Peptides against a protein of PDB entry 6TME. Designs and how they scored, part 296

Target 1, 324 residues: chain A of PDB entry 6TME
Amino acid sequence: NRLKRAYIALQAWKKAFYSDPFNTAANWVGPDVCSYKGVFCAPALDDPSVLVVAGIDLNHADIAGYLPPELGLLTDVALFHVNSNRFCGVIPKSLSKLTLMYEFDVSNNRFVGPFPTVALSWPSLKFLDIRYNDFEGKLPPEIFDKDLDAIFLNNNRFESTIPETIGKSTASVVTFAHNKFSGCIPKTIGQMKNLNEIVFIGNNLSGCLPNEIGSLNNVTVFDASSNGFVGSLPSTLSGLANVEQMDFSYNKFTGFVTDNICKLPKLSNFTFSYNFFNGEAQSCVPGSSQEKQFDDTSNCLQNRPNQKSAKECLPVVSRPVDCS
Target 2, 324 residues: chain A of PDB entry 6TME as posed
Amino acid sequence: NRLKRAYIALQAWKKAFYSDPFNTAANWVGPDVCSYKGVFCAPALDDPSVLVVAGIDLNHADIFGYLPPELGLLTDVALFHVNSNRFCGVIPKSLSKLTLMYEFDVSNNRFVGPFPTVALSWPSLKFLDIRYNDFEGKLPPEIFDKDLDAIFLNNNRFESTIPETIGKSTASVVTFAHNKFSGCIPKTIGQMKNLNEIVFIGNNLSGCLPNEIGSLNNVTVFDASSNGFVGSLPSTLSGLANVEQMDFSYNKFTGFVTDNICKLPKLSNFTFSYNFFNGEAQSCVPGSSQEKQFDDTSNCLQNRPNQKSAKECLPVVSRPVDCS

## One batch from the design tools (peptide; made by RFdiffusion4, then SolubleMPNN)

Design b2_p27_8_s3 (from b2_p27_8, 19 letters changed)
Fold by OpenDDE base, seed 2:
Structure b2_p27_8_s3 (fold): chain B 324 residues (1-324), chain A 27 residues (1-27)
Amino acid sequence: as target 1 above (324 residues)
Amino acid sequence: NPEREALFKELLERAKKDREEEEKELE
């Protein structure tokens, strides 16, 4: 009996709660699991006459506890939303039995350990949100082989390089922000044909930006701020026909910011502050457009306010990194 | 239970909406 298995799982989970401030599990009593708060039942896909637990929504419940292995008995769950809780520990490997998993949201918790590789075992997964946790180690390359619509990885402890497989991703939104990623952005990034938004904020990324970024025709948001990028901005950025928000601030970029970038047709905000740019086109000057906002603060620009001193600029500007 | 099926459908729609809102917040 599928509901009996669900009962065992949910009762084990209730026992794994350390705190339930809103008494969310107060009605988690008895065999009628479909009446449980945050538990949603639907007809089984293989037998419409059988009712199964198809969804869990415990978002914003502030529950402290862990995910017990008995959750693997919830084999019919397609939606698992438990964000904004205080769950700790690791994601159980037993969740590999949840082969119908479609959306998995464990964001805003206290999960630790490596990337939850069990998520890679779900063949129908479309949405993965693991942001605002303490996941660490390498990002598995296989994550981008998944047919995901969105990948939220931000605010974790992930390390190592961005996998080359990123170009295989069909995701419209990908966030890497506020991790410990290092190395270069892979050249394969230009193959992300469905990408609308990508965020690299606050990592240890370095090297030159790949020219292939200019192939991201559908990107509306590109944020690479607060990294260690060097060299000039790629001239191919003129290909970002739909970019609205672009941020390269707090890097080590050098060279000239060109008209071709600042005149992008959909560009509304372009921040390139806190770099070592030594020139900009007139179209890049803050206040030059009523439709576009620019920030050129703290560069090595001549005749502009709030720039770095010659002492700070000279060592960097005189030794430009060749990205060729 | 038709009521629970309806609630599940609502959950799906809400989840989609929440995703769309999250995407907008990144802009």
Scores: peptide ipSAE 0.030, ipTM 0.622, DockQ to the pose 0.269; fails the geometry check
Fold by OpenDDE base, seed 3:
Structure b2_p27_8_s3 (fold): chain B 324 residues (1-324), chain A 27 residues (1-27)
Amino acid sequence: as target 1 above (324 residues)
Amino acid sequence: NPEREALFKELLERAKKDREEEEKELE
């Protein structure tokens, strides 16, 4: 019975293909769905004698089409990987029936509409990759209440503020890059106890960086480049004991880049170019270390190459934003 | 692929356990 439901779902999906350039679904014929290319079966948890469809992997198949509602019949699927295709439309709400969903990867497709809230209905979800699509609107705050290992949201059309619930996230990797997020980074960010990598690149984020960033003891990658951040770098950044890659380039930061930041013990790359910094410690100067790479290009630094003109600097540097 | 099937089985077992824990928290 379970494989019959899977057959109905998979045949409905095959009919929803507009183009299959690699003939991936060519063998999707007959009731033996476990022989289908990209379909993986396993013994059911409730009855080991029953074989069920446990996974889908159609990555890099370049398939054009949509996800039909009948996919909700794949109730035993724990892994759904369909990245690097040309699927369009919305994620079906019928996927709420896939209560064993563990990894959901629909990245690099043509999906549209709001955040796929059906992902919030999956109690056991650990991996969510929806990057490189056309999802839009607000990010539901409930996404960070889930026990996810990774959250990939980059290269979409999401807007509004980052939810304050971000501090509840147990994710090790979170990407916000290349969206339309605005407002400040929430102060609750410092509560992300398992965070290793966070990327804010290429949004409309603004305001001062919260001091609580310095509480991210496990972070190895922190990229806030290409935003509208202002003020000085928080002194608490000296607490980033494990940061290796740090990028604050292409913002409106001012003030002095301190030794305490540039001497971070695991720091390998620190880019703070294209800002309005008016001073830096000697330890921040490019070429000062063999182990660390720095970029101070296009700031308001004295006696450094490739800096902004006095005409560009003076209006900004003379009116620093107080973040205290 | 037997190795892949084993991986899926492990993931399914983990997912079941996580669900049971969540249900207990809601009670």
Scores: peptide ipSAE 0.026, ipTM 0.557, DockQ to the pose 0.039
Fold by OpenDDE base, seed 4:
Structure b2_p27_8_s3 (fold): chain B 324 residues (1-324), chain A 27 residues (1-27)
Amino acid sequence: as target 1 above (324 residues)
Amino acid sequence: NPEREALFKELLERAKKDREEEEKELE
């Protein structure tokens, strides 16, 4: 009996709660698991006459605890939403049995350990949110081979390089922000055909930006701020026909910010502050447009306010990195 | 199954709302 298995799983989970401030699991008593708060039942896909646990929604329950291996008995679950809790430990490998998993949201918890590779075992997964945790180590390249709509990885402890397989991703939104990623952005990034938003904020990324970024025709948000990028902005950025928000601030960029970038047709905000740019086109000057906002603060620009001193600029500007 | 589809639609809409709220709170 599927509901009996679900009962075992849910009772094991209740036992794994250290704190339930809102008494969310107070009614988790007895065999009628479909009446449990945050547990949602639906007819099974293989037999409409059988009721199964199809969804878990414990978002914002502030529950402290861990995920016990018995959760692997919830084999009919397609939606697992447990964000904004205080769950700790690792994601159980037993969740590989949840082959119908469609959305997995464990964001804003206290999970630790490596990337939850069990997520790679779910063939129908479309949404993965593991942001605001303490996941660490390398990002498995295989994550980008999955047909995901969104990948939220931000605010973790991931390190190493971004996999070259990123170009295979079909995701519209990908966040890497506030991790420890290092190395260059892979040239394969230009192959992300469905990409709308990508965020690299606050990593240890370095090197030159790949020219292939200019191939991201559907991107509306591109944020590479707070990294160690060097060299000039690629001239191919003129290809970002739909970019609305672009941020390159807090890097080590040099060279000239061109008209071709600042005149992008959909550009609303372009921040390139806190770099070592030594020139900008008139179209890039803050206040030059009513429709666009620019920030050129703390560069090496002449005749602009709030720029770096000559002493700070000269050592960097005189030794530009050639990205050609 | 219409009942299943209706439930999933509800849960997905709820999840979307929750994500939007979370993003506003955390950003």
Scores: peptide ipSAE 0.194, ipTM 0.811, DockQ to the pose 0.900
Fold by OpenDDE base, seed 1:
Structure b2_p27_8_s3 (fold): chain B 324 residues (1-324), chain A 27 residues (1-27)
Amino acid sequence: as target 1 above (324 residues)
Amino acid sequence: NPEREALFKELLERAKKDREEEEKELE
C-alpha cells in the first residue's frame, strides 16, 4: 500500500522535527496522510484508481529537524518543496527511490555535506534549488548534463572550478553566487543555448573572461562581480544582443570599455566600478544616456570623479594582462 | 491525468512565486 508507506515516511519525518513553531505537523496524525498539512495527493500515473502522495510543500514553516532515510518511501513524490526551514544534516541517499522527482527545493535551510548527488539520479528533474545552505566541496560535472530549467547553487560553500560541462546545460537560469568557486570561467559557457541569467557574484574566480561569453545571445542578466577577473573585457561582448543587466564590478579588469559594449541595444544597467579600467567610451559615461545606467566608480579613468589614485593604478595598468 | 496535472500546475505556480520572491531578495 503506497499510502501506508507514505504514512511511515511522514511519521518518521515528524519524529525528526526538533521544532515546529507554526505547528505545521499538528494534524499529521492517523493514516489519512492526504489530509496532512503540506502533503498533496494525486492519482498515481500507473494506476489512476490509486491515490498517492505526489507533493510536499512545507515552505516557510521554520521547522527545525533533519530528513530521515524513511523519506525514501515517498516514491510517488514529484514536487518536494521545503524551503525556508531549519532542516540540517545531509540529503538522504534513499531519496534515489523518488524516480518521479520533478522539482526539488531545499533552499534556505542548514544542510551540510557534499553536493547532494542523489539529485543526479532523478531522470525527470527540471528544477533544483539548493541555495542558502552549507553544501561544500566540488560541483559534480554531471549536474550540467541534466535537462534542468534552473540551477540554484548560490550561498553555499562550493569550491574548486566550474566544470567544463557547463556548456551542456539547457538551463535558463544558473546561480553560482556567494560560494568559493575558483579558476576561470570555462570557454564552453558559450554553448549554453538557453541561458537567460547567470550569476557569479562573490566567488574566487580569476583569469580572463572567455570570448565565448559573446555567444550567449539570449542572456538578459550577466553578473560576474566580486571576483578576481583580469584583463580586458572581451570585444565579443558586443554580441550580447539581449543583455539588460551586466555587472563586472569589484574585479581587476583593465583596458578600455568600448562603445560596442555600452551601446548594446537592450542594456539597461552596466556596472564596471571598482576595477582598473584606464579608459571608457563616451557612451559608457554615467549620465550619457537617459535609458541606460552606468557606474564607472573607482577605476583608473582620467577626468572622472571618484577614481583610484595614480599610486594604486600605475602598478596594475602598466602591466596589462594579455588575454589573447 | 487531469487531476494530477491540476495539482502539479498549482504547485508549480506556487513554487514559481516563491522563487521570484527569493530572487528579489537577492537583488
Scores: peptide ipSAE 0.025, ipTM 0.603, DockQ to the pose 0.744

## One batch from the design tools (peptide; made by RFdiffusion4, then SolubleMPNN)

Design b2_p28_1_s1 (from b2_p28_1, 18 letters changed)
Fold by OpenDDE base, seed 3:
Structure b2_p28_1_s1 (fold): chain B 324 residues (1-324), chain A 28 residues (1-28)
Amino acid sequence: as target 1 above (324 residues)
Amino acid sequence: SAVDKLKEISKNNRERLLNAFRENKEIK
């Protein structure tokens, strides 16, 4: 009996709660699991006469505890939303039995360990949110082979390089922000045809930006701020016809910020502050447009306010990195 | 933003997905 298995799983989970400040699981008593707060039942796909647990939503419950392996008994769950809790430990491998998993949101918790590779085993997964945790180690390249709509990885402890497989991703939104990623952005990034928003904020990324970024025709948000990027901005950025928000601040970029970039038709905000740019087109000057906002603070620009000193600029500007 | 839209869709997906179950539709 599927509901009996669900009962076992949910009772095991209740026992794994250290704190339930809102008494969310207070009614988690008895075999009628479909009446449990945060538990949603539906007819099974394979047999409409059988009622199964199809979804869990415990968002914002502030529950402290862990995910016990018995959760693997919830084999009919397609939606698992438990964000904004205080769950700790690792994601159980037993969740591989949840083959209908469609949306997995464990964001804003206290999970640790490597990337939860069990997520790679879910063939129907469309939404993965593991942000605001303490996941660490390498990002499995296979994550980008999955047909995901969104990949939220920000605010974790992921390390190593961004996999070359990123170009295979069909996701519209990908967040790498506030991790420990290093190396260059893969050239394959230009193959992300469905990409709308990508953020690399606050990592240890370095090297030159790949020219292939200019192939991201659907991108509306591109944020590479707070990294170690060097060289000039690729001229191919003029191809970002739909970009609205672009941020390259707090890097080590050099060279000239061109008119072709600042005149992008949908550009609303372009921040390139805290770099070593030694020139900018007039169209890039803050205040030059009423429709666009620019920030050129703390560069090596002549005749602009709030720039770096010559002493700070000269060593870097005189030795520009050639990205060609 | 696309992020916000997807999050909203995710919230709404619950009902849609449950309906898919009710209608015995394959989930992909």
Scores: peptide ipSAE 0.041, ipTM 0.629, DockQ to the pose 0.072; fails the geometry check
Fold by OpenDDE base, seed 5:
Structure b2_p28_1_s1 (fold): chain B 324 residues (1-324), chain A 28 residues (1-28)
Amino acid sequence: as target 1 above (324 residues)
Amino acid sequence: SAVDKLKEISKNNRERLLNAFRENKEIK
């Protein structure tokens, strides 16, 4: 009996609640699980005459607790949305039994441990949101083999390098922001054919930007700010025909910011402040265009306001990193 | 932004799906 299994799972979960400020689970009593607040039933896909628990929505319930292994009994669940709670612990391995999982949102919680690899076991997963948690360790390369529309990883504790498999991703949006990723951006990034937005903000990434970034024809937002990137901007960035927002601020870039970058046809905002650039084309100067906004603050530019001192610039500018 | 749009679309889709579930929900 599927509903009986669901009852066992939901009662186990209720028992795992430490705090339920809005009394969301107050009516979680008795065998009629389909009447439970936040529980949604529908006809089973394999037998429309059978009613099953198809979705859980406990978003914004401010519930404190953990996810017990008994949740694996909810085998018919396709939607699991529990964002903006105070759930802690790890994502149970038993959730591998939820083979119909389509959308999994555990964002804005207190989950810990490594990347929830159980998410990789779901064949039909299209939406995965694990942002604003305390997940740590390496990002599994297999995440980019999944046919996900978006990959939200921001505001966690992920470490190590970005997997080279990133080029296999068909996601339109990928966020790495505010983690502890290190190393270089993989050259395979240029193979992300559906990419519209990618953000690397606030990591420990380093090295030169790969030339292959210029192959991202559909990208509208590229933000690599607040990292440790070095060298000159790739000349191939002139290929970003659709980029609107570009941010390279708070890095260690050097060299000259060229016309072919600043004159990109769709560019509306280009921020390259807080680097060590020693020159810029006239088209890159803030105020040079009415349609484009530039920020060249805190570089090593001559005859521009709010630049770094010679003392700060000289050690870096005199020893430029060769990315060739 | 595309991120915001996608999030909004996803949210709306989820809402529509949940509403459909509610409409078809049978309470014992």
Scores: peptide ipSAE 0.050, ipTM 0.631, DockQ to the pose 0.062; fails the geometry check
Fold by OpenDDE base, seed 4:
Structure b2_p28_1_s1 (fold): chain B 324 residues (1-324), chain A 28 residues (1-28)
Amino acid sequence: as target 1 above (324 residues)
Amino acid sequence: SAVDKLKEISKNNRERLLNAFRENKEIK
């Protein structure tokens, strides 16, 4: 009965294909769905004597089409990997029936609409990748209440602020890059105990960096480049004991880049170019270390090459934002 | 086994994605 339901779902999906350039679904004929290309069966968790469709992998198939509601009949699917296709439309709400969903990868497609809230209904979800789509609107705060290992949101059209619930996230990797997020980074960010890599690149984020960033002891990559951040770098950044890659470039930062930041023990690359910093410690100077790479280009530093003109610097440097 | 295959698919996919992210590469 489960395979019959799967057959209905998969045939409905095949009908929803507008283009299948590699003929991926050419063998999607007949009731033996376990033989379908990209369909993987396994013994059911509740009854090992029953074979069910447990996974879909259509990555890089360049298929054009949409996801029909009949996909909700694939109730045993734990892995749904359909990245690098040309699927359009919205993620069907009927997928809420896929209660075993563990990994959901719809990245690099043409999906539109709001955040697929159906992903929030999956209790066992560990991996969510919706990057490189056209999802829009607000990010639901509840996304960070889920026990996810990774959250990939980059290259979409998400707007509004980053939810304060971010501090509840157990994810090791989170990407916000290349969206339209605005406002400040929530102070609760410091509570992300498992965070290793976080990327904010290319948003409309602003304000001062929260001091609580310094509490991210496990972070190895922190990229906040290409935003509208202001003020000085928090002194608490000296607490980033494991940071290897740090990028604050293309912002509106001011003040002095301190030894405490540039001498971080595992720091290998620190980019703070294209800001309005008016001073840096000797340890921050490019070439000062063989083990560390620095970029101080296009700031307001004296006696350094490739800096902004006095005319550009003076209006900003003379009116520093107080983040205290 | 079928379960092993699924685990392998999962692992390979995740590793690929994570590597692409770390290298700042677009996944196509």
Scores: peptide ipSAE 0.100, ipTM 0.762, DockQ to the pose 0.779
Fold by OpenDDE base, seed 1:
Structure b2_p28_1_s1 (fold): chain B 324 residues (1-324), chain A 28 residues (1-28)
Amino acid sequence: as target 1 above (324 residues)
Amino acid sequence: SAVDKLKEISKNNRERLLNAFRENKEIK
């Protein structure tokens, strides 16, 4: 019965294919769904004597089509990996029936619409990858209430502010890059106890960086480049004991880049180019260290090459933003 | 086993993504 439902679902999906250039679904014929390419069966959790469809892997199949509602019949699927295809439309709400969903990867497709809130209905979800699509609108705050290991949202059309609930996230990796997020980074960010890597690249974020970033003791990668951040770098950044890669380039930061930041013990690369910094410690100067790489290009630094003109600097530097 | 295969698929997918992130900060 369970495999019969899977058969119905998979045949409906095959019918929803507009193009299958690698003939991935060529063998999707007959009731033996466990033999289908990209379909993986396993003993059911509730009955080991019953074989069920537990996983789908159609990564890199370049399939054009959409996800039909009948996919909701795949109630035993824990792994759904369909990245690097040309699937379009929306994620079906019927997928709420897939209560065992553990990893959901629909990245690098042509999905549209709001955030797929059906993902929030999966109690066991640990990995969510929806990057490189055309999802739009606000990010639901509830996403960070999920016990996810990783959240990949980059290269979409998400807008509005980053939810304050971000501090509740237990994810080690979070990507916001290349969206349309605006506003400030929430102060609650410092509460992300498991955070290792976070990327904000290429959004419309603004305001001062919250001091609470310095509480991210486990962070190894922090990239906030290509935004509209202002003010000085928080002095609390000296608390980033494990940061290896840090990028603040292409913002509107001002002030002095301190020794306490540039001498962070694990720091390997620190890019703060294309800002309005008016001073830097000697430890921040490119070439000052053999083990660390710095880029101070296009700031308002004195006695450094490739800096902005006084005409460009004075209007900004003379009006420092107070982040206190 | 079928379970092992699923675990491998999971591991490989995650590893690929994490590596891409760490190296390029761009995941494709």
Scores: peptide ipSAE 0.142, ipTM 0.775, DockQ to the pose 0.609; fails the geometry check

